# Peptides against a protein of PDB entry 8BZL: the designs that were tried, part 211

Target 1, 228 residues: chain A of PDB entry 8BZL
Amino acid sequence: SYDRAITVFSPDGHLFQVEYAQEAVKKGSTAVGVRGRDIVVLGVEKKSVAKLQDERTVRKICALDDNVCMAFAGLTADARIVINRARVECQSHRLTVEDPVTVEYITRYIASLKQRYTQSNGRRPFGISALIVGFDFDGTPRLYQTDPSGTYHAWKANAIGRGAKSVREFLEKNYTDEAIETDDLTIKLVIKALLEVVQSGGKNIELAVMRRDQSLKILNPEEIEKYV
Target 2, 242 residues: chain B of PDB entry 8BZL
Amino acid sequence: SRRYDSRTTIFSPEGRLYQVEYAMEAIGHAGTCLGILANDGVLLAAERRNIHKLLDEVFFSEKIYKLNEDMACSVAGITSDANVLTNELRLIAQRYLLQYQEPIPCEQLVTALCDIKQAYTQFGGKRPFGVSLLYIGWDKHYGFQLYQSDPSGNYGGWKATCIGNNSAAAVSMLKQDYKEGEMTLKSALALAIKVLNKTMDVSKLSAEKVEIATLTRENGKTVIRVLKQKEVEQLIKKHEEE

## One batch from the design tools (peptide; made by RFdiffusion4, then SolubleMPNN)

Design b1_p21_4_s3 (from b1_p21_4, 7 letters changed)
Fold by OpenDDE base, seed 2:
Structure b1_p21_4_s3 (fold): chain B 228 residues (1-228), chain C 242 residues (1-242), chain A 21 residues (1-21)
Amino acid sequence: as target 1 above (228 residues)
Amino acid sequence: as target 2 above (242 residues)
Amino acid sequence: EEEELERREAELQKEIREELE
């Protein structure tokens, strides 16, 4: 069976393991990214944390460096591996080049890592898509997406995970220059987009904001409710 | 038969490399890419399939990549594989420039990548790259050049060729209409539009779905230019009037 | 040129077949 093999081509030219990894992403919690004028915003659907689970351990939005953060959809364990490698690369880059990575650079690194896992025997693809946001050294906000195949593109706004289709449709209709004119409007746009697929309102949304020359800020539920 | 499909690229009892064949099949489903060599330049024309409103327009080109000041390529097949290969091409070209203090000859760059592709068909633990490339370039040895490479690591120089979806039909059309020795860049552009119009499975060719890059020489320097949408629209309009 | 293109195409196809066989 071609589906049980290491990532090999089917007779029809398909990489089934990559396609199946994409299915794993579709089962993941929804994540949204939006690039504003001077802000980048990530939002993620919170899974109902078991009452006994430490909420700090279920963060779906992680900093890769001071100027870059990532949200993901899919296998959490796979994401941890990618995040750790990306963090090491960010630090290495600072040491060797004496500048922080650009958002594109670190995205390309992650994409290349993912691609290699689609081409090596004894390894399966990573079951994750990622939204990578941040600021370049010149202060330009960036948003990138990468998939299990190792493809990546720059976006104004995008979504990944189980509700991605509906969220993207919302963003296509509502992402305008007017809608991102201010930081607050940009945050509202992300929240509204997530509410298309999240039933229980602001309590089930994790939201992170990065502004120019500022560190990643995770909003508390009370702050999120002010936008709803 | 199943045993040969599920393992590393190995020979079948009939001597076939099925994983390479299947990689080529994957390319057949990719968007069409054309290359045409003219007397005064070379061009790449590629089908653009991923038109999304939320894409950041920072993308210079979806399928056409600048490799160095004297070369560009287009890709058909798996995008992630293409990204890896195009990055490798850039690195090879850069290393050569640093070592020899002159640009890498076009064919040498193509050959270097083809050796890598071939290795991925021969060594265990790897699958072939699901990508074909068209290369355009200029060097002092052969002037304007067009090359094609495939997943096997094979390559060849061409006056005109096509990869991706409906490539066989496109090549047939190119053979019919390509006038050797008389091809100007202007006529090549017109030919590219003509062939794409027939090869692309679209009712009407639009500028949004076509990327075109030209490589020319101006004042002793290579100029690689991606045509603006308006320029492509004009080419399409001219074709419709014919 | 057409003959050369055809020759090159034939050679390339031959090489591909030889590698695939």
Scores: peptide ipSAE 0.029, ipTM 0.505, DockQ to the pose 0.019; fails the geometry check
Fold by OpenDDE base, seed 3:
Structure b1_p21_4_s3 (fold): chain B 228 residues (1-228), chain C 242 residues (1-242), chain A 21 residues (1-21)
Amino acid sequence: as target 1 above (228 residues)
Amino acid sequence: as target 2 above (242 residues)
Amino acid sequence: EEEELERREAELQKEIREELE
C-alpha cells in the first residue's frame, strides 16, 4: 500500500522513499557542474522543447542570488519549491547578516530542508538533486551537490540526472588542471562532457557561466556552438 | 471517524508518482481545451459537454473562468477540483493586488497555483488535483501570454497548446498550422475551430458545444470577452465553407 | 525528419512521463 507518504526505515535499514526519490533524479535531464580557477559553469541537457513551447519557461538553471546559481535533476515542481525557499533565505541573509550567503551556507540550507522532508510525517522527499555553484565573498569558486536525502558535498566537477554516470566518467578522465586553466577551456570541458550524452550537439545544451565578480550569464546557442 | 484514507502521493520503486500520473490520465478523458497565442491577443477554446437546458444562462462559462481583469483560465478535469483551484487563483490575484497595488504578473499567478498543486503531491493526507489548466493573460512585462499547468505543479508557456481529450492530436495539428509571428487573433480563432472540429468526437461542431474567450488590449486596458453563440456559429460556418 | 521529430516528441513525452514516473 503506497498510502503512507512516510519515509520510514525498512527492516534492513533503508529509507525507501529516499532511494525512490533518487531514482526520480536518475530519470531527470542531465546536469553538469564544473569549478574552474576563476569560473563556475553549469550545463544542462535541453530536452527538446516542444515547437510551440516558450523556452523561457523551461529553465533548468536559475539564480538563487547574485553570487549563487543552481541546476537540478528530477521533478521540476519540487525544484521550484526549493529554489523559492533558497532565494528567500539568500535575501534574508543579506538583510540580517549584511553579506551574501556563502555557497556552502545556502547548500546547507537546502540540504537541511531536504532532510526535514525525509523525516517529517506526512511528507515525501524532494525528488531532486541539485548542483549549486557560485562565488564566496572572498572570490573563491565553489561547487556543491545535494541529493534527496539532504546530503551534500563539495566537488571540483560533478553530474546529476540520467546521463550522470557517463558524464562523471568523462570528467574523471578529463578534469585536469590543464583542462581548467582558462575560462574558455573550462566551458569547453562542460560542453564536451554534456556531448557524451546529448546527441544533437550544442543546440540541446543550456549553459550558464559565472565568473569572478560577474553576474550569471546564460550562453545563447551561438555562443555555445563556438566551443563545440 | 471518517478515515480519510489520506492517500499520500509517494514515489514508486522506479521513482514515479503514480497518483500524479493517474490524475493526468483522468484529465485525458476530460473535454478538450485549446489555447492559442496571437500577436494581437490570446484565446481559449473549450469543449462544453454539459448542455443542460435547465442550466441558468447566467453562467459566464462552464470551462472558462475569469481570474482578474487581465487573466482567464480554462480547465480540464474534475469540476470540483477546478472550482477550488479557480477560486484560489482569484484569491491569490486579489491578495497581490491589495498588497502591491498592481495586478499580479501572469507567470507569478501561475506559479503560485503550481506551488499549491505541487504541495498536494508532496504532503500526506492530500491527493493531487485532477485538473490541468490553460491560462491566458496580459501583463506589462511579457504582453500576451499562454500557460499550461498540470497536476504535478509543472507549468510552461506556450504559443499554442491543448489539454483534455485528444490533446496529442490537437497539439500535432497546432504545430502544423501555427505560423509563428504571423498569427492574428482572427487566424487563431479559425485555427481553434479547425482543430476542435477534428479533435472533438462530434459529427458536427455546434456553437452550443464550444466556448471561446478572447483576451485583447483596447485603449490600454485588457478586455476579456466570451464569444456569443452567434459569433461562434459564424466561425463554424466560415470553417465549413472553407 | 518529421518522423524523427515525432519520435523525439514521443521520447520527450516519454521522458516527461518518465520524469513524472
Scores: peptide ipSAE 0.018, ipTM 0.631, DockQ to the pose 0.023; fails the geometry check
Fold by OpenDDE base, seed 4:
Structure b1_p21_4_s3 (fold): chain B 228 residues (1-228), chain C 242 residues (1-242), chain A 21 residues (1-21)
Amino acid sequence: as target 1 above (228 residues)
Amino acid sequence: as target 2 above (242 residues)
Amino acid sequence: EEEELERREAELQKEIREELE
């Protein structure tokens, strides 16, 4: 099958394939990221898992490295490609630079990858937005967001996916220094934000926490319910 | 793979490169960026459209990028494309510095990027970059400089220019008010505010919506400074009082 | 193959124009 040029400018200057990829993201399950003082938290809307489906394979929060994790909204298959490449880059960086990647570095890598897929003929954009969180080697918590275009920004808090608008509105109102004063408050903020769009509380939320100098921890439903 | 590379940017029967023109159209929808050359410095002024409360504090301007110690740029167009190009500019500048043990001349940096832009209009399997750039800089050859480049790879030196939304109107205003040989950085700042106030699609100009950077020479060193919000507020206030 | 790709690109451009009209 011959591939045609798929990402070209419209007469009015639009890249429709990028815009359509963004629409694919909007159909994805909601993901939320919040940067606390010494903690980063990712929360995702738990997709209904079929009875015969392995829950492990449906995880939307993935570690890229020991100090970086990512949540995504959009096409799961596309996400897997991005995650795999990011993991390889993280390992390569450790080998060549002898230090873990900064969160900004790996975000820029992912962003550049996405951008290239918007500019090369025969390639379609990735139908994925990502929230990338972690700690730099100096212990600074970071949160970044990327979209299908390859644009990326640093955030205090953000959301992606179908419920992103409502969650962002909540975060804009409720994200304060007081609201993130403690790890527990930060976790509570993420849960409350997700509850704006997720029904039935902790059963439908996947939550990951990374504290300073600690590995990624996925909270179990019982732990989540303590914060509800 | 090169197997599926097509000639995306081809000539029309009329000899037009529509993909380049369409890329330029994309830039027309971007936030306004101004550049003004003065006798004692150069400035960039850029519209900040996306003010999000949840954005992390950016140490540097959102639309103004430091390229090296002697150059900065502002971008209008597709942000992701801009990020790629600004990174490339930094790499080119750094490679030159390493190779020649002196900073890259401003025009050479601009030209190097323009060659890349042009290549993306000529080689199959690529689309043009949907970005125009304003460059400000200082070098020992030409002193303070202002350049503009577009998706085609064309560039030019300017005394004052504008890219992005309402750029044509801004350029017209600049032509009317720019006094050749008499432009101080102070007057250039005032002019920038004046033009932005008229060209930005806002009811009232606010300091939160404007980023300004100045490039000056102090004690034989280039100083690139992003104006503080309070400084921009003062400039706006002064303009409103006139 | 290149000619076919060019044809498909032209078709895409046509479709884009039609969507904008």
Scores: peptide ipSAE 0.014, ipTM 0.523, DockQ to the pose 0.030

Design b1_p21_4_s3 (from b1_p21_4, 7 letters changed)
Fold by OpenDDE base, seed 5:
Structure b1_p21_4_s3 (fold): chain B 228 residues (1-228), chain C 242 residues (1-242), chain A 21 residues (1-21)
Amino acid sequence: as target 1 above (228 residues)
Amino acid sequence: as target 2 above (242 residues)
Amino acid sequence: EEEELERREAELQKEIREELE
């Protein structure tokens, strides 16, 4: 019998395949996102690149468009599919609407995609959570999170992956208006948050910054160490 | 755990894709393939397991496939799956060339296939491909390149790597002997022979059991060459003398 | 609307935390 991947409700109303996909996310490297005043920052736990592996092929933060970037936790191959589809949508939106997508719009698109994969016969959920950050056309910084179920919400700060609980607890205590008063302070907050779960300091952190009206910038290890 | 093993690729309670893991295990029993990136070229070395004298010698290579003028790959795993994937790689490369009038970038070709692999892990009624690939290539963006992909659709770039039988041991040896920034194609060939000699389940390495392809640049053109048996014999002999 | 959204977000975070536990 061709076993079809079926996401069905349990008698108690659970979607087990979605829950199991969430378990896959929990095994992923930790990612953190913080919305500042005029900046959005993504940080990801950088797993030690295997000796002889090319570091350029191991990126966990990517641009979806000029004004939107994404970090993820979970299955890398699944993430690639989501990223590619989101990029296509961003371009299509620019062509049809003549404006860049809002961060909410592209988040909703991704969320809807994920949701369809939880409901469609013959498909399994995506084993990925994502932090999506960027700027709306009006210059407002935004942070959204999506999970395998296709839910999404806006956040001031959030974390996903293995160390997400500890990072969130840190952010809940330390995210204040004062802590995000400047771009540098916001970056520092993200680094400090990640250091709750990342060993060996700044060498194991991938950090990306997007400022208002600026492109995504990935910080090098030396730049990260300046904040540590 | 076993309850989820027989079904279309779905998540286990622990968030694992067992069908993908089992495909990877199957690949671990396949013939060894090595890839080594050098400053002046890149190579693939693969174990030949099926030496049938009656095979029509027309086969240029059993395990190494030319994809286009700038790329080749080697395969570890199910032969039928490999044939499908290598054909798809060729088609993707050809379509790109026709559309853009330039060769497809190496990583883009790898990614395109990896997306297909991933799809076979996500859609019902499909099983993962029981194949890992090593890709060698040259493009104007990154020069000489070596990639590895697995049944999950994950891939990565490498300076040196191994797939198939005893791959872990091979990788360990490569880590020890690979000299970053100083690797010549000549030294890479010697290293390949050294590693294969230790990792292949053979008492003595013979040229009949090894396929080697090199990718180089000559006069602004990519040259993909499969080494002749005599050349491989010389490499083996040289290794035995050391 | 923002406060309700924040409350919903907090509840969702709690649910996610409880599910992830």
Scores: peptide ipSAE 0.000, ipTM 0.597, DockQ to the pose 0.019; fails the geometry check

Design b1_p21_4_s4 (from b1_p21_4, 7 letters changed)
Fold by OpenDDE base, seed 5:
Parts: C-alpha cells; sequence; structure tokens
Structure b1_p21_4_s4 (fold): chain B 228 residues (1-228), chain C 242 residues (1-242), chain A 21 residues (1-21)
C-alpha cells in the first residue's frame, strides 16, 4: 500500500504521509492566533498538567526572536526541532542582514524546512502546524500559519489543532474591525474563541501577547480571568 | 540509491507513530524505575532483574548511571539502547563543559538527548530507541530536578514519576502519597520502597532487587550516592514494620 | 563486534548531530 511507504505520490496525487501528519496535528491541543491593530495574540488550550508534573516544562507558546513567537499543534518533539532551527535562523539573519527577520521570512523558512521533509527520502513530515505571529520592523503585526506540507499563508486570525474548526468558525463570525479595535478587545476575542472548545474557563488557557515594540508576554491565570 | 529503508518510522493513517508506541510498549515490560523529588534531594529507585551471582559485583549499578557530577539517570527498556544514550549524555555534558567552562544545565542535557531521540523517529534507516529515562540532577537555575523522557523525544519535569513495568499503578500511588512541599529525602526513600513493594512483580521486596541512588547537595557540591544493600535492607525493614 | 557496533553508532550519532545542526 502506498500509504505505508515513504512520502510519495499516490496514483491519485496524494501525499499520504503529509495527510497523516495533518491527522496528528488534529489530535493536538487547540491553538489560536489573532492579529489586532497593534497587537498579536496567541492562545493555546492547556493540557491538564498531570499531578506531579512541572508545568514549566509544558509550554506551547515560545519565542523565536524578540519580534516573533510561535504556537503549535501536534507532536511536541517535532515542534522542538522546528523551533530550534527557526531560532538559529532568526539569529543568523540578525547577524548577516543586521535586521530582525520579518514574520513572513521566518515563516517561509519554517515552511521550506517542512516541505523538504515531505520530499526527502528517508524522512517523514513534521507532525505539526504552527501559528507564527509577530511584528515586522516597520511595526506591522503579522500572523502566519504553516502545516505539515510546508504550505503557509498570512491570516487575520486562525486556529490549529483538535478544536480548530469550531474556533475558526467563531473567528469568521466575530473577527471585525470593532472586535480588534483595542488590545483588550483583541485579547478578549482570543479568549472567547478558545472557550468554544476549552472547558473550565481561563484555567485551561495559555495566553501570550506581543504588542508593538514589546517582548512576548505570557499572561498569568489571574490576568486571563480579568478578560473572562 | 539509498533504498528506502523499510525501517523508517512513518505515520499511520490515524496520525500515529506506531514504532514509537511499540517502543513504549516494550518499555512497559522493563524493570520499574522511580524518581522522586524532595526538598533536600532527589532519588532514583530501580528494579534489578539480572541478579546473577557470577556478575562481577564491580558493577556500580545496573540501571542507574552517573552522567556527570550533577546528574544521574535511570533507564527502562533495551539495555543496548540505554548504553548508547547514556554514553551520548555523557559526551554532550562533557562537550558543554569544555565549551562553556560550566556544567550543562539539567534540562538542556535532557533536551539534547530528546532531540536525538526525536531524530530517530523521523529519519530513515533508524528506529526509535526502546528506552525511557528518568533524570535526576541539580543546577543553579532550578535546583533539584527530575525529568522523564520517552522514545518520541518528549520529556517533562516531575515531582515524582515512574517508568517501566506497572508504571501507571506506581504513578497513581505517588499521586496519592506525595506531599508537595513537604517531601524530605527520607520520606521520599520510604515512599519509593512503598511503591516498589506494591508495583514490582516480586513476592517479597529484597535489597538485592532494588537499586537506589540519591542526589544531594553538601557544602555547595552535588553528591550522587548509590545506597548500599544494607541501607536498602533497612528501608525495606522499616516499611515492613509499618 | 562491539567495537564495530560502537563505531557505527558513533557515526550514526554524528550524522544525526550534523543533521540537527
Amino acid sequence: as target 1 above (228 residues)
Amino acid sequence: as target 2 above (242 residues)
Amino acid sequence: EEEELQERLDELLREIREELE
């Protein structure tokens, strides 16, 4: 069966390993990203930290650089590899070009990496989708999404993981210029979107914000509760 | 033409990595290893399965390995795989020390190995390592630490955890008895014996079947010590009297 | 045989490290 082989085209033109990697993503915790006017917000469904597990080791939102952060859905170990490579590229870019990466640039880098793993013999696709947010040097907020295939697009808002469909449907209905008019409203929008799929309120949400010319800030549960 | 090595770990139609899951299943049949974090130290307790009289007693530990002055690990799974990974851990730690003139942070060492494990799940011609590890350590950043890693390259920090045979039952017991913020190394040792006594597939817990290592800080130095059989016997005896 | 196995393993680990860098 072609589906049990390496990443090759089926007779119908499908890359089964990529499709199956997308299934792995769908099993992942839900992540949402929203681009506001002068803010980008990432929210992730917190997996119930097992009793006796250290929560500090369970972060799903990470900085790639001072101006870029990422959330992912899917295989955590795969994500770590992508994150590390992206971080190296961000630093390399700063050294060689003397400017931070654009969000598009680093997204394209990640996408290219993923794509190569869909085409190279002896490699399987990455089992992750990512939401990449940040600010370009000109201060423009950006949101990009990548999938296991290496495809990427810019978004106003998007979601990935198990609850992505419901969250996207919510965002399609509720993402308006009025809804993102302020930073607080943008944050509220993300929280409301996640609450479509997350049970038990703000305690099960990890939220990070990046404002213009500011570093990534992870909100604590108390801060999140203010928006609920 | 590098033949597509049929051994490449690939996704199932359901998005599962069966080779990783099968490796984890194999680990479930391995000897039990426990890790418990205390306020004043951290410990590993492991089941000894190979009690051969002819084994040269010079073996410091069958299941517990010193990685550097500040870290040790215990393994559950394929011994040969474990040897490879423990050697790699030592190499990584040494390279870091040489490069930065300071000991590698505990989590960084764990992560480095986990990246290797992950690679063995993604690159062709490789199979997942059939090994889970518990790591104990101390560093200046987080103090005493306990980590668990699996064949997928996932890891996490823990207050207490278990790998190997009957790990689920052990974890359940640890959840019940672990007192957060109040755990002393002494109490942790007692808890380890209690859990092992219930989870090991042995009629009677004996010191010959249990390896215990403790990691403590004395005078600003990390001390890793494997308990002597007599010490383990005392712990078992104390448990039996309760 | 153990040395050969170790060498092969070392090579494999080197390759993996190079790929991870």
Scores: peptide ipSAE 0.011, ipTM 0.603, DockQ to the pose 0.042
Fold by OpenDDE base, seed 4:
Structure b1_p21_4_s4 (fold): chain B 228 residues (1-228), chain C 242 residues (1-242), chain A 21 residues (1-21)
Amino acid sequence: as target 1 above (228 residues)
Amino acid sequence: as target 2 above (242 residues)
Amino acid sequence: EEEELQERLDELLREIREELE
């Protein structure tokens, strides 16, 4: 049952609705992000696409702008709202500031949006965590994570969703300067990390790569299999 | 601080949105709706439950709604909610047409409504809509399309799918019989009848209890047609002969 | 009836939009 009908502090100082939203995230498909030297990579566990479902409509990785992309874990409908607002902000920023957003900027925007939904009466938190990757204008690769609370941090590598713990443990052990020395090694690291929780094969992984000064590239299954 | 209402959809300790799940449960008891995508068209087939001799003829269909010249939808769930949402769909489509002087792309219309649905799952004083929809349409971007949306605001594209009562069984049957790449509208119609016959748990399917609409392209124009009762009867008869 | 439903929808949508701002 529901403990509270509004996001309020418990007597012991917990925001239960935020914590429960985090539980929704934990039920989501696993996503992993890794920052390389000149590359950022997102990998997502493919949700079992039902037979006869169009895979086009089951994307877990999306572009926010030419220089920023996002993967999420949790409620897909909630994610769509966040994505749309982020895209609008990215475009607005380009128009008003005449430069693309920094990855930190758009992350902060998303985080602030989420935070407001944790503090506003009559609203529930967003049931999503996101990995936001991209390049700043200076060419610096960035990886950020945000959760339902609106908290965000920069990472070298991180994971969200149901397999996040195992993936993070793998990354903690295997993320080294040597492991990200090349773009290919970085991609391989992401794939290996996902394989900790994803059953066999590149067919169950969605992988996106953004290199410096390049657009987001979604790898096809054949390309992924080359790294397995 | 903003307004609070006890009707606010909130997370359970397990991260579930029970109000959304309960809305979906309500839909599970609604009349069955099928959608099937073919190479040369797309169709909706819906169970008609409210048959009363004194009812006036339905303007278009009881369960199937024309949204614009290129799209139609079928609904499963609370009728009042369905009416509200279908009206909104029409308005969205009209506004787009007026603004851009071209028909709204199918997926954009679906997503616009889905964003509304999602909002009703997140904002206070609102309950989820107790409605799932199947959308059929054609646009220049993707051709013939079939979408499904639920109370959460989630949606997906499909080759074939079902909502409402016994939808799981119907989907299973569709998975078995749907021939990808070889599906004609004719074969899709036959499949729809087959699935409905089983899903509605009737010994004999009656044409009066089934609504079918097809969406095709003729001479570069979309044609949405609700099948006449006689046509449905013929389809049923053909099924019985097999 | 359709008009009433539309009015109700418009009201609800307006309320939601206001909350989104």
Scores: peptide ipSAE 0.015, ipTM 0.604, DockQ to the pose 0.075; fails the geometry check
Fold by OpenDDE base, seed 1:
Structure b1_p21_4_s4 (fold): chain B 228 residues (1-228), chain C 242 residues (1-242), chain A 21 residues (1-21)
Amino acid sequence: as target 1 above (228 residues)
Amino acid sequence: as target 2 above (242 residues)
Amino acid sequence: EEEELQERLDELLREIREELE
C-alpha cells in the first residue's frame, strides 16, 4: 500500500508519509509564536516534566543564532537534527557572507532540508513543525512556520502542536494592532493564547522573548505569572 | 534500493513510528538497569541474567560499559546492538579527546550517539537500535550526570531513572524515595538495592544477579569501579536488616 | 562542537546511504 511505503504519491496525489508526519506534529506539545512591533515571543506548553527529570534537557525553545530562535512540535530527536543543521548554517553564513542570516533565509534552509527528506529515496519526513522567530539585520521582527512537507510561510501569529487549532482561533480573534502595541501586551497575548489549551496557569508555560538587538530571554515562572 | 526501503522506519497513519515503539517493547523485556545521581557520585545498577559459572570474568561488566575515564553506561536491549553502540561511544569519545585534548562533555557524547540512533529511524534500509542506555559521567561543566536515551534518539537528564523490565514500577519507587539535594552515594546504593529487590522477579535478591558501578571523584580524577560481589552482598544484607 | 558532531553524523549518514545503493 502507498501509506506503508517510502514517501511516494498515492493515486490521488497524496504524500501519505508527509501527512502522517503532520499527525506526529499534532501529537506534540503546543507552541505559539507572535510577532509584535519590536518583539517576537515564543511560548510552549510544558509537559509535566517527570519527577526527577532535568528541566535543562526538556527545553523546546532554542536559539539558532543570536538573532533567531525556534520552537517546535513533534519528534524531539528529529528536531535536534534540524536545530544542529540550522545552527551550523547560521555560523557558516556569518563566516562566508559576514552577516547574520535573515529569519527568512534560515527558515528557507530548514524548509529545504525538510523537503529533501520528503523526496529522497529511503528517507522519511521529519516529524516536526517549527516556529522560527527573530530579527533581520534591519531590525524587522519576523515569524515563520514550517511543517514536515518543507512548506513555510510568514505569519503575524501562529501555533503548532496538539492545541494549535484552539490557539489559532484565539489569535485570529485577538491579534490586533492594539494587542501588540507594547512588548508587554504582546507577551500577554502569547500567554493568553496558550492558556486556551494549557491548564494551571504560568507553571505549565515556557516563554521566550527576543527584543530588537537583544538575545533570547527565557522568562522565569514568576515573570510569566505577572502577565496572567 | 527496494530491499532496504522495505525495512525503512515509516510513520503510521496516526503519526507513530511503530518500529521505534516495537524496539522499546523489546527493551521492556530486557534486564532492569537503573541509575541514581548523588551529590558525591553517580551509580548504575543492572540485573545480571547470564550467571554462567564458566564465563570469563576478565571484563569490566556484563551490562555496564566503561566509555572513557569519565563516563560509563548500562544497556537494556539487544546485546549485539549494545556492543555496536558502546563501541561507537568509545570511538566518539576518543576522537574528541584527540581533537580537543580534553574529554568530551557528557551530554555531547550522549547527543552524538542519539543522533546516530535517530538516523537509524529516518534513513532507509536500517532498523532502530533495540537498545536503551543509561549514562553516568562527570565533566567540568555540570559535574556528576545521569542520562537516559531510547531507540528514537531521544534523551534526557535525570536524577534517577530506570530502563528495561519493570522500569515503570522502578521509576515510581525512585520518585517516592529520592530526596533531591540530600542524596549521598551511600543512600543511592541503598535505594538501588531497594528498588531492584522489588522490581526483579526473584524470590530473593542475590549479589550474583546484580551489577553495580559507581562513578566518583577522588583527588581531582574520576574513578569508575564495579562493586565486588562481596560489597553487593553487604548492601543486600543491610537492606534485609532494615 | 556542533560542527564536529554534524560532520560525524553526515559521515555516518553517508555510510548508510551507500549501503542503500
Scores: peptide ipSAE 0.017, ipTM 0.614, DockQ to the pose 0.139; fails the geometry check

Design b1_p21_4_s4 (from b1_p21_4, 7 letters changed)
Fold by OpenDDE base, seed 3:
Structure b1_p21_4_s4 (fold): chain B 228 residues (1-228), chain C 242 residues (1-242), chain A 21 residues (1-21)
Amino acid sequence: as target 1 above (228 residues)
Amino acid sequence: as target 2 above (242 residues)
Amino acid sequence: EEEELQERLDELLREIREELE
């Protein structure tokens, strides 16, 4: 059966392994990204960290460079590979071009990597979607999403993972210019969006904020509770 | 023509990697390995299933491997796979040392192996490793550390964890008895014995069936020590008296 | 560039295969 093969076209033109990789993403923890006016915010559902697990090792939001960060949904080990390659590319770009990558550039790089894994014989697709946020050199905030197929698009706000549908529905209703007028309001919007799918308050949310000309800041639970 | 290797780990329609799940199932039947992080050290405790009187007194246990001067690991799963991975860990650590003239950070070594594991889940012609590992180590960045990795290439840091047979029950017991911030190596050893006594499918815990290694810092140096059988006997005796 | 990346990936795969075989 074609659905049990490597990434090949079915008779009806489907790439089943890509579709199934997307199902793997849907099983992942929910991640949300929102582009504000002068801020980008990523939020992730914290799976109940096992009481004995070190929270430091359970990061779903990672910096790719000083101006770019990424959240993902799906297979964590797959994500690590993508993140590492993206980081190398960011550094390489700085060395060769003497400027940081644009958010679009690094997204395209990641997307291209994913696409290759959908086409290469003997490889399965990456079981991850990613929200990539940051600032271009001109100070423009950006949000991109990429999926296992290697497609990517720019967004104002988006969500990935198991709760993505509900979160997106919330964002579609509540994302307005007024709702992102300030940094604080933008943060609140992300928190509220995550609370649609996250059981029990701010303790189960990881939140990262990148402001213009500032480094990625991961908010502590106490800081998150201030917005709840 | 790159023949599609039928052994490629692929996604199910539901987005599952069955070969990885099956590898994890295989590990569930392996001997129990425990790791416990303390304030003054970290330990591994492993079930010893193959007690052959003719085994040469190997300085390091059948289940516990020294990786470098600052790290050790225990393995649950397929022995042959374990040997390959432990050798790879040693090589990675050695290469790093040669390149940077300092020991590899613990998490970096774990991650390097996990990337290899992940590759075996993604690339054709390869099956996942049927092995989970517990890592204990010390580095200047985070001090004493305990990590767990699985066939998928996922890993995490832990205060206490268990892999292999009855791991779920062991983890439950660890959660109940582990006192965060107050765990001494001595108390960790006692806890390890307590948990093993309950989780091992043996009527009576014996020192011959348990291997314990501790990692401590003495005079600014990491010391990895496998407990002698007599020491383990004393721990068991103490537990029986409580 | 894609070919180079594929070659690097193939090399990595070969290295992994050679080291683990």
Scores: peptide ipSAE 0.014, ipTM 0.612, DockQ to the pose 0.065; fails the geometry check

